Peptides against a protein of PDB entry 5HB3. Designs and how they scored, part 25

Target 1, 150 residues: chain A of PDB entry 5HB3
Amino acid sequence: RQMQDRCMSEYNQRIRNAPEGSIDPFRMACYKIIGRCDLSNRSLDGLQTDVNDWIWLQFNLARETDRSLELAGESYGLAELQASIREIGLKHFPKTAAEDTNGSFGMFFYLQILAGMFEQAIAYLYPFSYVDAVHFAIALTYYGLLRPVD

## One batch from the design tools (peptide; made by RFdiffusion4, then SolubleMPNN)

Design b1_p11_8_s2 (from b1_p11_8, 7 letters changed)
Fold by OpenDDE base, seed 4:
Structure b1_p11_8_s2 (fold): chain B 150 residues (1-150), chain A 11 residues (1-11)
Amino acid sequence: as target 1 above (150 residues)
Amino acid sequence: DFLKKLLEELK
């Protein structure tokens, strides 16, 4: 808690008071990751990141915390992450195989799997790759992770 | 390029 408070304080101070261009993006990233600072902005500014970095950050920031315990009043948990992934999917990823020009469906499937959206992931993958969808479904079922809606 | 665009929108 003390560390988090310090991170938040430093983060806010630097954002507000640091001269333009003087902010070390890596340091700010550390504050964001460790302190979960400014959860409304779940990105690492000034850093070259990829989708893996993004999703990694999202998971690190996501916590199952009671809203009452969060000092900043900002709640970001798995549900919010899942919602974000859904939104991203709707906006940026192909809905059908016919729309898939770059083979990006796999990335969205990957993101959904990471976020624990197993049913949705399988449902999404199915029209793109039947075989893969079935294999994943079998595996997920084996581990009790797939909950088919009756 | 797609990923970059995606990341830009995610910010």
Scores: peptide ipSAE 0.131, ipTM 0.832, DockQ to the pose 0.566; fails the geometry check
Fold by OpenDDE base, seed 5:
Structure b1_p11_8_s2 (fold): chain B 150 residues (1-150), chain A 11 residues (1-11)
Amino acid sequence: as target 1 above (150 residues)
Amino acid sequence: DFLKKLLEELK
């Protein structure tokens, strides 16, 4: 908690008072990650990042523990992450094979799997790749991670 | 183009 408070203080001070272009983005990233500063902005500004960096950060910031130790108003968990992935899917990824022009369906499948959205992931993959969907479904079922419904 | 757009949205 002390570390979190310190990070928050430093983060806020720098955001507000630092001259333009003087902020070290790596230092700010450290405050973001360690201090969980400004969870409404779940990105690393000023850094070159990819999808893997993004998803890593999301999981890093997600908490399912006692939120009494978290800063007031700063809550982010797996449920919120899953919701974000759903939204991303709706906005950016093909819904059907006919809509797939760039083969990006695999990335959305990947994100859903990482977030534990197994049923949705399999259902999504099925129309794009039947064989792959079946294989993943078998494996997930074997390990008790997939809950088939009627 | 898609990947670039996606990354921009995620940042």
Scores: peptide ipSAE 0.104, ipTM 0.816, DockQ to the pose 0.517
Fold by OpenDDE base, seed 3:
Structure b1_p11_8_s2 (fold): chain B 150 residues (1-150), chain A 11 residues (1-11)
Amino acid sequence: as target 1 above (150 residues)
Amino acid sequence: DFLKKLLEELK
């Protein structure tokens, strides 16, 4: 807790008072990752990142904690991450094969799998690639991660 | 760029 408090203090001090362009983005990233500072902003500003970096950060920030012990607005768990994945899916990814122009369906499938949204991922993939969907479904079922409807 | 747009929305 002492480390977390110090990270929070330094993070807030720098965000509010540091001269423009003087903030080391790597140092700020350390505060974000280690101190879990400002969980309402789950990005690494000033760094070149991709989708893998983003999803990695989300998982590192997500915690299965008692929400009663969390500060207001600072609660972030797997459920919130899954909600975020759902929202970006609705906004940015094709709903059907007919809407797919760049093959981005695979990325959304990937994100859903990482987030443990297995049933939704298989259902989404099936109209794009039924063979791949079936193979993933078999594997997930074998390990008890997919619960097919009887 | 799709990735760039996506990342901007994820901030």
Scores: peptide ipSAE 0.110, ipTM 0.821, DockQ to the pose 0.463
Fold by OpenDDE base, seed 1:
Structure b1_p11_8_s2 (fold): chain B 150 residues (1-150), chain A 11 residues (1-11)
Amino acid sequence: as target 1 above (150 residues)
Amino acid sequence: DFLKKLLEELK
């Protein structure tokens, strides 16, 4: 906790007081990850990142905590991450094969799988790629991750 | 949101 507090202090101080262009983005990233600083901003500014980096960061920042005990009112857990993915899906990913102009359905499926949204992921993939959906469903069921319906 | 920006670029 002491280390976390120090990270938070340094992070906030640098954000507030550092001259423009003087902030080391890697150092700031370390503070954010280790200290879980500024959970409302779940991005690594000044770094070249991709979707894998983004989702990795989300998981690292996500914690199952009791919201009632959080002083700052900032809570971010798996449920919030899943909600975020759902929101992103609704806004930016195709809902039907007819809407899929870029072949991006696979990325949304991927994000849902990573977030443990297995039933939703399979249901989503099914109309886009029947064969893939069936294969994933079999595998997920085998490992007890998918709850089949009779 | 980085993902939003990325998705826009992928369109």
Scores: peptide ipSAE 0.055, ipTM 0.775, DockQ to the pose 0.160

Design b1_p11_8_s3 (from b1_p11_8, 8 letters changed)
Fold by OpenDDE base, seed 1:
Structure b1_p11_8_s3 (fold): chain B 150 residues (1-150), chain A 11 residues (1-11)
Amino acid sequence: as target 1 above (150 residues)
Amino acid sequence: DELKKLLEELK
């Protein structure tokens, strides 16, 4: 906790007081990751990142918290991450094969799988790629992650 | 918005 407090203190101090362009983005990233600072801003500013970096960060920052017990207004768990992925899907990914112009359906499927949204992921993938959907469904069922229907 | 930007960069 002491380390976390130090990270938060340094992070906040630098954000508030550091001259523009003087902040080492890697150092700030370390503070954010280790200290879980400013959970409302789940990004690494000043760094070139990709989707894998983004999703990794989301999982790193996500914790199982009971909102009823936390005095702090900032809570971020798996449910919030899943909600974010759903929102992203609605805004930025094709809903049908006809809307798919760049083959991005696979990325959204990937994000849903990572977030444990297995049923939704399979349902989403099915109209885009029947073969892939069936294969994933079999695998997920085998590992007990997908509940088969009668 | 950030994810959108990232997705665009990956294209």
Scores: peptide ipSAE 0.051, ipTM 0.779, DockQ to the pose 0.271
Fold by OpenDDE base, seed 2:
Structure b1_p11_8_s3 (fold): chain B 150 residues (1-150), chain A 11 residues (1-11)
Amino acid sequence: as target 1 above (150 residues)
Amino acid sequence: DELKKLLEELK
């Protein structure tokens, strides 16, 4: 992909050679998104972003790669994204209703759903909102997305 | 605010 190579070249050149503070963050964001440059760094530096921007970026960068390519340093797929979501959950979200002071459990549930972590999402939501968990479980089961026995 | 903090840590 010629365009990707060009983006990568420009990205690397700027990262290495540009004076500090002179880099246009929007331009770098374009290189990141379009060129999938430096997949080890899946963030947009110098930009005001929110959780929606972050998760959007993760999905845009994620690709189904062959396992052979996964051995390469530049592999990022759904599994890696799911792992990231799990890590986020462990670090930043309440584990029980008693720990929830800000009502943030819903956000973690949302992230898990987006990442296709349906069983985990339902299991997580259950102690916070029984009714909602049951409703989502029914819906997910109806569409064949929930596998309770797994 | 918590989400902002989370985002910063995710970078």
Scores: peptide ipSAE 0.055, ipTM 0.781, DockQ to the pose 0.552
Fold by OpenDDE base, seed 4:
Structure b1_p11_8_s3 (fold): chain B 150 residues (1-150), chain A 11 residues (1-11)
Amino acid sequence: as target 1 above (150 residues)
Amino acid sequence: DELKKLLEELK
């Protein structure tokens, strides 16, 4: 808690008081990661990041905690991450094979799997790659992770 | 690269 408080303090201080362009984005990233600062902004501003960086950050920030227990009343857990991924999917990924021009469906499938959205992931993958969807479904079922509706 | 751009829009 002390470390988190310190990170939060430094983070806020720098955001508020530092001259424009003087903030080291790496340092700010450290504060965000370690202190979970400013959970409303779940990105590393000023840094070039890819999807892997983004998803890593999301998982890093995600905690199973009550909002009341979080500093500044911020809450971010797996459910919120899943909601974000769902939203991303709706906006930025192909919904049908016909819409897929660059094979990006695999990335969305990947994100869903990472987030534990197994049923949705399989359902999504199925029209793009039947064989792969079935393969993953079998595996997920084997591990008791897939809960298909009867 | 395209995904990076898309993610930036989500920030």
Scores: peptide ipSAE 0.061, ipTM 0.796, DockQ to the pose 0.492
Fold by OpenDDE base, seed 5:
Structure b1_p11_8_s3 (fold): chain B 150 residues (1-150), chain A 11 residues (1-11)
Amino acid sequence: as target 1 above (150 residues)
Amino acid sequence: DELKKLLEELK
């Protein structure tokens, strides 16, 4: 609690009062990750990041249940992450094989799998790669992770 | 280009 409070205080102070260009992005990242400061902004500003960095950060910040020590309104869990993945899928990833120019369908499949969206992931992959979809479906079913639907 | 757009959206 003490550490979290200190992180929050320092984070807010720097965000508001630090001269332009003086903020160390790595330090701010530490406050974000360790202190879970400003969960409404789930990004690492000033740092070069990729999709893997993003998804890693999301999982680190996600909580199934809010701690008593968490600030009001700063709730973020797996459900919210899944919703975000659905949204980005609709906006940025091909819906059909005909729309796929760069083979980016695999990345969306990957994100869905990481987020535990197994049924959706398989359904999405199927029209792009039948063989891969079947293989993953078999494996997921074997481990009890896939719920067959009609 | 699409990847850049995705990354911007994820920020």
Scores: peptide ipSAE 0.055, ipTM 0.778, DockQ to the pose 0.505

Design b1_p11_8_s4 (from b1_p11_8, 5 letters changed)
Fold by OpenDDE base, seed 4:
Structure b1_p11_8_s4 (fold): chain B 150 residues (1-150), chain A 11 residues (1-11)
Amino acid sequence: as target 1 above (150 residues)
Amino acid sequence: SFLEELLEKLR
Protein backbone atom coordinates (compact mmCIF):
# COMPACT_ATOMS: atom_id res chain seq x y z
CA ARG B 1 0.00 0.00 0.00
CA GLN B 2 2.78 2.40 0.80
CA MET B 3 4.49 1.65 -2.46
CA GLN B 4 1.29 2.15 -4.38
CA ASP B 5 0.69 5.44 -2.68
CA ARG B 6 4.18 6.57 -3.51
CA CYS B 7 3.78 5.54 -7.11
CA MET B 8 0.50 7.39 -7.31
CA SER B 9 2.01 10.47 -5.78
CA GLU B 10 4.97 10.46 -8.14
CA TYR B 11 2.76 9.74 -11.10
CA ASN B 12 0.42 12.59 -10.34
CA GLN B 13 3.24 14.95 -9.53
CA ARG B 14 4.97 14.28 -12.81
CA ILE B 15 1.84 14.57 -14.86
CA ARG B 16 1.04 17.90 -13.29
CA ASN B 17 4.43 19.45 -12.86
CA ALA B 18 6.80 17.98 -15.37
CA PRO B 19 7.90 20.28 -18.13
CA GLU B 20 6.48 19.49 -21.51
CA GLY B 21 8.47 16.79 -23.22
CA SER B 22 10.43 15.85 -20.13
CA ILE B 23 8.28 12.94 -19.07
CA ASP B 24 9.94 9.58 -19.43
CA PRO B 25 7.19 7.35 -20.76
CA PHE B 26 8.88 4.23 -19.44
CA ARG B 27 9.00 5.62 -15.95
CA MET B 28 5.38 6.61 -16.18
CA ALA B 29 4.56 3.15 -17.40
CA CYS B 30 6.26 1.68 -14.36
CA TYR B 31 4.22 3.87 -12.06
CA LYS B 32 1.05 2.97 -13.87
CA ILE B 33 1.74 -0.74 -13.70
CA ILE B 34 3.05 -0.93 -10.15
CA GLY B 35 0.81 1.69 -8.65
CA ARG B 36 -2.24 1.07 -10.80
CA CYS B 37 -2.30 4.76 -11.45
CA ASP B 38 -5.04 6.44 -13.42
CA LEU B 39 -7.17 3.40 -14.13
CA SER B 40 -9.39 5.52 -16.33
CA ASN B 41 -6.57 5.55 -18.85
CA ARG B 42 -5.49 1.97 -19.35
CA SER B 43 -2.85 2.69 -21.94
CA LEU B 44 0.85 3.40 -21.98
CA ASP B 45 1.11 6.88 -23.31
CA GLY B 46 4.17 7.72 -25.32
CA LEU B 47 5.10 4.10 -25.90
CA GLN B 48 4.70 2.01 -28.98
CA THR B 49 2.57 -0.90 -27.91
CA ASP B 50 0.84 -3.75 -29.65
CA VAL B 51 -2.25 -5.74 -28.82
CA ASN B 52 -0.24 -8.08 -26.64
CA ASP B 53 1.11 -5.16 -24.66
CA TRP B 54 -2.38 -3.77 -24.32
CA ILE B 55 -3.93 -6.97 -23.09
CA TRP B 56 -1.00 -7.62 -20.77
CA LEU B 57 -1.52 -4.20 -19.26
CA GLN B 58 -5.23 -4.80 -18.85
CA PHE B 59 -4.62 -7.97 -16.90
CA ASN B 60 -1.97 -6.34 -14.77
CA LEU B 61 -4.29 -3.50 -13.89
CA ALA B 62 -7.31 -5.68 -13.30
CA ARG B 63 -7.96 -6.58 -9.67
CA GLU B 64 -10.84 -8.26 -7.99
CA THR B 65 -11.28 -5.92 -5.10
CA ASP B 66 -14.25 -5.22 -2.96
CA ARG B 67 -15.88 -2.39 -4.80
CA SER B 68 -16.90 -0.93 -1.50
CA LEU B 69 -13.27 -0.34 -0.66
CA GLU B 70 -12.32 1.28 -3.90
CA LEU B 71 -12.80 4.88 -4.68
CA ALA B 72 -15.60 5.49 -7.08
CA GLY B 73 -14.30 5.13 -10.61
CA GLU B 74 -11.15 3.24 -9.69
CA SER B 75 -12.62 -0.21 -9.83
CA TYR B 76 -11.19 -2.27 -12.62
CA GLY B 77 -11.60 -6.00 -12.46
CA LEU B 78 -12.12 -8.93 -14.76
CA ALA B 79 -15.70 -7.95 -15.45
CA GLU B 80 -14.66 -4.53 -16.69
CA LEU B 81 -11.92 -6.07 -18.78
CA GLN B 82 -14.39 -8.48 -20.32
CA ALA B 83 -16.73 -5.63 -21.06
CA SER B 84 -13.91 -3.79 -22.78
CA ILE B 85 -13.08 -6.82 -24.88
CA ARG B 86 -16.71 -7.15 -25.92
CA GLU B 87 -16.79 -3.54 -26.96
CA ILE B 88 -13.57 -3.86 -28.88
CA GLY B 89 -14.89 -6.93 -30.60
CA LEU B 90 -18.03 -5.21 -31.70
CA LYS B 91 -16.16 -2.24 -33.06
CA HIS B 92 -12.95 -3.55 -34.50
CA PHE B 93 -13.15 -7.20 -35.34
CA PRO B 94 -14.95 -9.02 -38.12
CA LYS B 95 -18.32 -10.45 -37.28
CA THR B 96 -18.37 -12.87 -40.18
CA ALA B 97 -15.84 -14.69 -42.28
CA ALA B 98 -16.84 -12.53 -45.21
CA GLU B 99 -15.75 -9.45 -43.31
CA ASP B 100 -12.41 -10.90 -42.36
CA THR B 101 -9.84 -9.53 -44.74
CA ASN B 102 -6.75 -9.89 -42.60
CA GLY B 103 -7.40 -12.95 -40.49
CA SER B 104 -7.93 -10.79 -37.43
CA PHE B 105 -10.63 -13.07 -36.07
CA GLY B 106 -7.93 -15.12 -34.40
CA MET B 107 -6.79 -12.19 -32.34
CA PHE B 108 -10.25 -11.51 -31.03
CA PHE B 109 -10.69 -15.17 -30.24
CA TYR B 110 -7.40 -15.05 -28.39
CA LEU B 111 -8.44 -12.01 -26.37
CA GLN B 112 -11.69 -13.66 -25.37
CA ILE B 113 -9.88 -16.82 -24.29
CA LEU B 114 -7.44 -14.84 -22.19
CA ALA B 115 -10.32 -13.02 -20.53
CA GLY B 116 -12.11 -16.26 -19.70
CA MET B 117 -14.93 -15.57 -22.13
CA PHE B 118 -14.86 -19.16 -23.30
CA GLU B 119 -18.42 -19.55 -24.51
CA GLN B 120 -18.28 -16.32 -26.43
CA ALA B 121 -14.89 -17.22 -27.84
CA ILE B 122 -16.09 -20.55 -29.18
CA ALA B 123 -19.26 -19.03 -30.52
CA TYR B 124 -17.22 -16.39 -32.27
CA LEU B 125 -14.64 -18.77 -33.70
CA TYR B 126 -17.13 -21.30 -34.98
CA PRO B 127 -18.12 -19.55 -38.21
CA PHE B 128 -14.49 -18.68 -39.01
CA SER B 129 -12.91 -22.02 -38.26
CA TYR B 130 -15.22 -24.87 -37.48
CA VAL B 131 -12.46 -27.37 -36.83
CA ASP B 132 -10.56 -25.11 -34.48
CA ALA B 133 -13.72 -24.16 -32.63
CA VAL B 134 -14.57 -27.79 -32.07
CA HIS B 135 -11.09 -28.61 -30.83
CA PHE B 136 -11.09 -25.72 -28.41
CA ALA B 137 -14.59 -26.59 -27.28
CA ILE B 138 -13.49 -30.13 -26.53
CA ALA B 139 -10.48 -28.93 -24.60
CA LEU B 140 -12.45 -26.34 -22.65
CA THR B 141 -15.11 -28.90 -21.85
CA TYR B 142 -12.48 -31.35 -20.70
CA TYR B 143 -11.22 -28.79 -18.21
CA GLY B 144 -14.74 -27.84 -17.13
CA LEU B 145 -14.39 -24.31 -18.44
CA LEU B 146 -17.12 -24.37 -21.04
CA ARG B 147 -20.59 -23.82 -19.64
CA PRO B 148 -23.10 -24.34 -22.36
CA VAL B 149 -26.24 -22.38 -21.75
CA ASP B 150 -28.97 -24.89 -21.14
CA SER A 1 -1.93 -1.28 -39.87
CA PHE A 2 -5.02 -2.84 -38.38
CA LEU A 3 -3.09 -3.06 -35.17
CA GLU A 4 -2.25 0.60 -35.13
CA GLU A 5 -5.82 1.52 -35.80
CA LEU A 6 -6.96 -0.80 -33.08
CA LEU A 7 -4.50 0.66 -30.63
CA GLU A 8 -5.57 4.16 -31.48
CA LYS A 9 -9.12 3.23 -30.79
CA LEU A 10 -8.21 1.45 -27.59
CA ARG A 11 -6.70 4.59 -26.31
Scores: peptide ipSAE 0.017, ipTM 0.504, DockQ to the pose 0.567
Fold by OpenDDE base, seed 5:
Structure b1_p11_8_s4 (fold): chain B 150 residues (1-150), chain A 11 residues (1-11)
Amino acid sequence: as target 1 above (150 residues)
Amino acid sequence: SFLEELLEKLR
């Protein structure tokens, strides 16, 4: 808690008071990650990041905590992450094979798997790659991770 | 291009 408070304080002070161009983005990233600062902005500003960096950050920031103990805007858990992935899917990924022009369906499948959205992931993959969807479904079922009835 | 656009939107 003390560390988190310090990170938050330093983060806020720098955002507000640092001269333009003087902010070290790596330092700010450290504050964000360690202190979970500004959870409304779940990105690493000023850094070159890819999808893997983004999803890593999301999981790193996600916490299952008692919401009653968190300040407003600090609640971010697995459910919120899953909701974000769902939203991203709806906005930015192909819904059908006919819409897929660049083969990006695999990335969305991957994101859903990482987030434990197994049923949705299989359902999504099925029209793009039947064989792969079946294989993943079998494996997930074998390990008790897929609930076919749900 | 899609990935780049996605990354920009995720920032």
Scores: peptide ipSAE 0.013, ipTM 0.472, DockQ to the pose 0.541
Fold by OpenDDE base, seed 2:
Structure b1_p11_8_s4 (fold): chain B 150 residues (1-150), chain A 11 residues (1-11)
Amino acid sequence: as target 1 above (150 residues)
Amino acid sequence: SFLEELLEKLR
């Protein structure tokens, strides 16, 4: 708690008081990651990041805490991450094989798998790659992760 | 790239 509070304090102080262009983005990233600062903004500003960096950050920030103990707006768990992935999918990824020009369906499938959205991931992959969807479904079923909806 | 565009939108 003390470390988190210190990170939050430093983070807020720098955001508010640092001269323009003087902020070390790596330092700010450290505060964000360690202190879970400003969970409303789950990005690393001033750093070149990719999708892997983004998803890594999301998982690092996500915590299953008692919602009753967190201040409003500071709750970020798996459910919120899954919601974010769904939103991203709806906005930025192909919904059908006909819409897929760049083979980006695989990335969305990957994000869903990482987030534990197994049923949705298989359902999504199925029209793009039947064979792969079946193989993943078998594997997920074997590990008890896939729950067929009755 | 699609990834770059996605990343820009995720920020």
Scores: peptide ipSAE 0.014, ipTM 0.475, DockQ to the pose 0.693
Fold by OpenDDE base, seed 3:
Structure b1_p11_8_s4 (fold): chain B 150 residues (1-150), chain A 11 residues (1-11)
Amino acid sequence: as target 1 above (150 residues)
Amino acid sequence: SFLEELLEKLR
């Protein structure tokens, strides 16, 4: 808690008071990751990042803790991450093969798998790639990760 | 790029 408080203090001080262009983005990233600072903004500003960096950060920030111990408005766990993935899917990824112009369906499938949204991932993949969906479904079922409807 | 647009929207 002491470390978190120090990280938060330094983070906020720099965001508010640092001269323009003087902020070290790597230092800010350290505060974000280690101190879980400003969970309302789950990005690394000033750094070149890709989707893998983004999802990695989401998992590093996510904690299954007693919500009563977290600061008001800064609860972020797996459920919130899954909700974010769902929202991203609705807004930015194709719903059908006919809508897919760039093959981005695979990325959304990947994000759902990482987030443990196995049933949704298989259901999503099925109309894009039947064979792949079946193979993943078999594997996930074998390991008890997929709960097929009886 | 699609990725840049996506990342911007995810912030």
Scores: peptide ipSAE 0.015, ipTM 0.494, DockQ to the pose 0.542

## One batch from the design tools (peptide; made by RFdiffusion4, then SolubleMPNN)

Design b1_p12_1_s1 (from b1_p12_1, 6 letters changed)
Fold by OpenDDE base, seed 4:
Structure b1_p12_1_s1 (fold): chain B 150 residues (1-150), chain A 12 residues (1-12)
Amino acid sequence: as target 1 above (150 residues)
Amino acid sequence: SRLDELLKEINS
């Protein structure tokens, strides 16, 4: 679309030519989110974000796999997002209760749930809090979101 | 902490 092309053009011009610090980071964020500019960069420059902001951004940047490939390059859909979350989990979250020093396991569980990784989320949560895992599993199963093990 | 490292990565 013409709008997308304009956004891309403006984004590219600003990122290349504007003095550092002169660009409104929120405007740049708009170019990224709305204009789908520079999708290879999954962060918002000049903005301090938390995990919630990050995951929101990831979902907004993600698209259906069946969608025509964007000019930005490789498609980034739910599967890729899930892969990213897996990677984040491996790097930044405890794998066992013994590794849990700050209780951050809940955050990773949360991220997995948001990404629809229900089975993995439950499996991950179980060794940290079996009660919570079981209750959550029951709920997810009830809504048809969890595939019970045979 | 590992979470802090994540936050750094997110904002990098």
Scores: peptide ipSAE 0.338, ipTM 0.883, DockQ to the pose 0.176
Fold by OpenDDE base, seed 2:
Order: C-alpha cells, then structure tokens, then sequence
Structure b1_p12_1_s1 (fold): chain B 150 residues (1-150), chain A 12 residues (1-12)
C-alpha cells in the first residue's frame, strides 16, 4: 500500500509538472503496471506496442482481487478486460466471413480465447471455419472450459 | 484496415 501510494504520488507529480518529453516512458510504464496508476488509461504513452504487448498489458492491469482492497478507481478485473475485448471486436474485427478481407478473424478468436471468452470465441469462429470451431469446442468441453450457453 | 486502426488505438 505504501509503495502504491508513493507510485501514485510520483506518477501524478510527473504527469503534471515534468517538462514535455522529459519523462522516461519505461518509468511511467512501471508506475502503471506496478503502481497501478491511472488504470483508466490502458495504453503505455511513449511506447509503441503491438497486439501481443497490449493484451499482455491488459492482463497485468487486470486483478482478480477484492475490489474493496483497492483504491477508488483502480478496480479492473477479468470482466472489464472481457468487455474491452468485446469492444475491440466490434470495432476492429470482421463480424462475418463476408467482412473478412485479411483473415484477421483468427486474431480476434485468439484474443477471446486468451480472455477466457470460450463460448463467444467458438460462436465467433464458427461462421469463418466451422471445422476449427467444432474442434476447439470439443477440446474446450473436454477440459471443462466450454459451457452450453454463455 | 481495421487492424491498422486497432494498432493506432492501442498506441493512443
């Protein structure tokens, strides 16, 4: 808690008072990841990241702990992450095979699987590749991860 | 592309 408070203090001080461009982006990333500062901002300023970096960050920022133990506004769990994935899906990925131009459906399927959105992932994959969807459904069911209804 | 827009959003 003391460490978190210190991180919050330093983070807030730097974002408000530091000259533009003088802040080490890696240090700021540490404040976000370790100190859980400014969790409403789910990106790393000053750092170029890809989808893998992004999803890694989201998982690190997500916490499956008692929200009552966290400071106000710092609660972010799996449900919120899943909501973010859904939003990304709606905005940036094809909804039907007809909309698929670059085969990016696989990436969204991948993200949903990582986020534990198994039923939705299978349902999403089915119109693109029903064979693969069935295979994954069988596997997920075997491991007790897939339920009949989301 | 939508993917390019995603990358922009990730880095925004």
Amino acid sequence: as target 1 above (150 residues)
Amino acid sequence: SRLDELLKEINS
Scores: peptide ipSAE 0.340, ipTM 0.883, DockQ to the pose 0.177
Fold by OpenDDE base, seed 3:
Structure b1_p12_1_s1 (fold): chain B 150 residues (1-150), chain A 12 residues (1-12)
Amino acid sequence: as target 1 above (150 residues)
Amino acid sequence: SRLDELLKEINS
């Protein structure tokens, strides 16, 4: 608790008082990840990240805790992450094979799998790659992660 | 590209 309070204080002080461009972006990242500061901002200012970095960050920031103990606007669990991935899918990934120009459907499939959205991931992959979708479906079913429709 | 736009959104 003492550490948390100190991190929050230092983070807020730097955000408010430090000259523009004078803050080490990696230090700010540490405040966010370790200190749990400003969790409403899901990006790392001053750092260029890719999709893998982004998803790693989201999982680290997400917590499956009692929401009643969290401040308004800072509650972010798996459900919220899954919602974010859905929104990303709608905006940035092909919905059909005809829309696929660069093979990015695999990345969205990957993100859904990481987030535990197994049924949706398989359903999404199926029109792009029937064979791959079936193989993943079999594997996921075997491990009890996919519920087959009767 | 859509991927480029995603990267911009992630880093915004």
Scores: peptide ipSAE 0.336, ipTM 0.883, DockQ to the pose 0.172
Fold by OpenDDE base, seed 1:
Structure b1_p12_1_s1 (fold): chain B 150 residues (1-150), chain A 12 residues (1-12)
Amino acid sequence: as target 1 above (150 residues)
Amino acid sequence: SRLDELLKEINS
């Protein structure tokens, strides 16, 4: 907690007082990831990232433990991440095969799997690729991640 | 594309 408070102080000081463009974006990233600073901003300023970088960051920002030690408004768990992925899906990914112009359905399937949204991921994939959906359903069931129906 | 828009949003 003491270290977190110091990180917060330094982060806030730098963001407010440092000349524009002078802040090391990697240092700021460290404050965010390690110090849990400014978790309402779930991006890394000054860094160009892809979807893999983004999802990695989201998992690092998500915590299910020690919420009582976090500042108000800076609690973020798996449930919130899953909600974010749902919203991203609604906004940026095809809902049907007819809407799929770039084959991006696979990326959304991937994100859902990473977030543990297994049933939703399979249901989403099924209309795009029956074979793949069945294949993943079998695999997930084998590993106990998907509950089979009797 | 919508994916491009996602990338813009991620980096904004």
Scores: peptide ipSAE 0.345, ipTM 0.885, DockQ to the pose 0.176

Design b1_p12_1_s2 (from b1_p12_1, 6 letters changed)
Fold by OpenDDE base, seed 5:
Structure b1_p12_1_s2 (fold): chain B 150 residues (1-150), chain A 12 residues (1-12)
Amino acid sequence: as target 1 above (150 residues)
Amino acid sequence: SRLDQLLQQINS
């Protein structure tokens, strides 16, 4: 708790007082990840990041922590992450094979799998690649991760 | 958004 408070204090001071461009983005990233500062902004500003960095950050920030220990506004869990992925899918990924120009469907499938959205992932993949969807469905079912629809 | 930028990088 003391460390978190210190991180928050330093984070806030730097955001407010540091000259523009003088803040070490890696240090700010540390405050966000370790100190869980400003979780409303789930991005690493000033850093060149890719989708892998983004998803890594989301999983690190998405903690099922005791809400009593976190500021009410700083709660972010798996459910919120899943909601974010759904939103991303709706906005940025193809819904049908006809809309797929860059083969990006695989990335969205991957994100859904990582987030434990197995049924949705398979359902999404099916129209793009029937064979792959069936194979993944079999595997997920074997491991008890996919609930067959009754 | 930052996410939009990331997605653009993936698609490029």
Scores: peptide ipSAE 0.030, ipTM 0.696, DockQ to the pose 0.525
Fold by OpenDDE base, seed 1:
Structure b1_p12_1_s2 (fold): chain B 150 residues (1-150), chain A 12 residues (1-12)
Amino acid sequence: as target 1 above (150 residues)
Amino acid sequence: SRLDQLLQQINS
């Protein structure tokens, strides 16, 4: 708790008082990840990141913490991450094969799988690639991650 | 948003 408080204090001090461009983005990233500072901003400013970096960060920030101890604005768990992925899917990914111009359906499938949205992921993939959807469904069922409907 | 930029990069 003392370390977290120190991280929060230093993070806030740097954001407020540091000259523009003087903040080490890696240090700020450490404060965010370790200290859970400013969880409302789930991005790493000043760093070149890709989708893998983004999703990695989301998982690190999405911790099951006792909601009773966190300020209302600092609660971020798996459910919130899943909600974010759903929202991203609705806004930025094709809903049908006819809308898929760049083959981006695979990325959204990947994000859903990482977030544990297995049923939704298979349902989404099915109209794009029947064969792949069946193979993933079999694999997920084998590992007990997909509940087959009797 | 940064996510939008990332998605644009992937689609590019």
Scores: peptide ipSAE 0.029, ipTM 0.692, DockQ to the pose 0.577; fails the geometry check
Fold by OpenDDE base, seed 3:
Parts: structure tokens; C-alpha cells; sequence
Structure b1_p12_1_s2 (fold): chain B 150 residues (1-150), chain A 12 residues (1-12)
């Protein structure tokens, strides 16, 4: 708690008072990841990142803990992450094979799997690749991760 | 957002 309070104080001080361009982006990343500062902003400004970095960050920031321990508006768990993945899917990924121009459907399938959205992932993959969807469905069912509908 | 930019790159 003491360390967290100190991190929050230092983070806020730097955000408010530091000259433009003088803040070390890696230090700010440490405050976010370790100190859990400013969780409403789940990005790493000033760093070049990709989708893998993004999803890694989301999982590190997501906590299934007592929300009373977090600052108002900064609670972020798996449910919120899953909601974000859904929103991403709606905005940025193909809905049908006809809309797929570069094979990006696989990335969205991957993100859903990582987020534990197994049923949705299989349902999404099915129209793009029947064979792959069936194979994943079998595997997920075997391990008790997929809930098939009768 | 940063995420939007990244996703746009994926779909480009």
C-alpha cells in the first residue's frame, strides 16, 4: 500500500508537472504495470507497441480482485477485457469471409481465445474455416473449456 | 486511440 501510494503520487506529479517530452516512457510504463497507476488509460504512450504488446498489457492490468481496493473508475477485470475484445471485433475485424481481404480473422479468433471467449471464438471462426473450427471445438470440449449447445 | 491505430495496421 505504501509503495502503491508513492507510485501514484509520483505518477501524478510527473503527468502534471514534467515538461513536455521529458518523461521517460519506460518509467511511466513501470508505474502503470507495477504501480497500477492510471488504469483508465490502458496504453503505453511514447512506446512503439503491437497487438501482442497490447494484449499482454491488458492481461497484466486486468485483476479479479475486490474492486473496493481500487480507485474509482480504475477497476479492470476479465469482464471488461472481454467487452473490449467484443468492441474491437465489431470495429476492426471482418464479420464474414467476403469481408476478409487479408486473413485478419485469425487474429480476432486468437484474441478471443486468449480472453477465454471460447464459444464466441469458435462461432466466429466457423464461417472462415470450418475444419479449423471443428478441430478447436473438439480440443476445447475435451478439456472442458467449451460448452456445446444441445 | 493507440489500439485503433494498431488494428488499422493489421487490416491494411
Amino acid sequence: as target 1 above (150 residues)
Amino acid sequence: SRLDQLLQQINS
Scores: peptide ipSAE 0.030, ipTM 0.689, DockQ to the pose 0.759
Fold by OpenDDE base, seed 2:
Structure b1_p12_1_s2 (fold): chain B 150 residues (1-150), chain A 12 residues (1-12)
Amino acid sequence: as target 1 above (150 residues)
Amino acid sequence: SRLDQLLQQINS
C-alpha cells in the first residue's frame, strides 16, 4: 500500500509538474504497470510499441476484481478489454473477405482469441477461412472454451 | 490513440 501510494503520488506529480520532455518514459511505464497509475490511460507514451506490447499491457493492467479491492481505486477487467477489442475491430479490421486487402483479419482473430472472445473470434474467422474456423471451433470446444451462444 | 496508429500501420 505504501508503495502504491508513493507511485501514485510521484506519477501525478510528474505528469503535472515535470518540464516538457524531461519525463523518463520508462519510469512512467513502471508507474503504469507496477503502480497501476491512471488506468484510464492504458498506453505507454514516449515509447516505441507495437500491438504485442499493447495487448501485453492490457492483460497486465486487467484485473478480475471489484474496484473496492483495487489499491489504486480504479478497475479494469476482462470485460473492458473485450470491449476495447470490439471497438478496435469495428474501426480497423475488415468486416468481410471483400474488405480484406492486406490479410489483416488474422490479427483481429488473434486479438479476440487472446481476449477470450472465442465465439466472436470463430464467427469472425469463418467467412475468411472456413477450414481454419472449423478447426479452431473444434479445438476450443474440446477444451471447454467455446459456447454455443454468447 | 497510440493503438489506432499502430493498427493503422498494420493494416496499411
Scores: peptide ipSAE 0.029, ipTM 0.680, DockQ to the pose 0.763

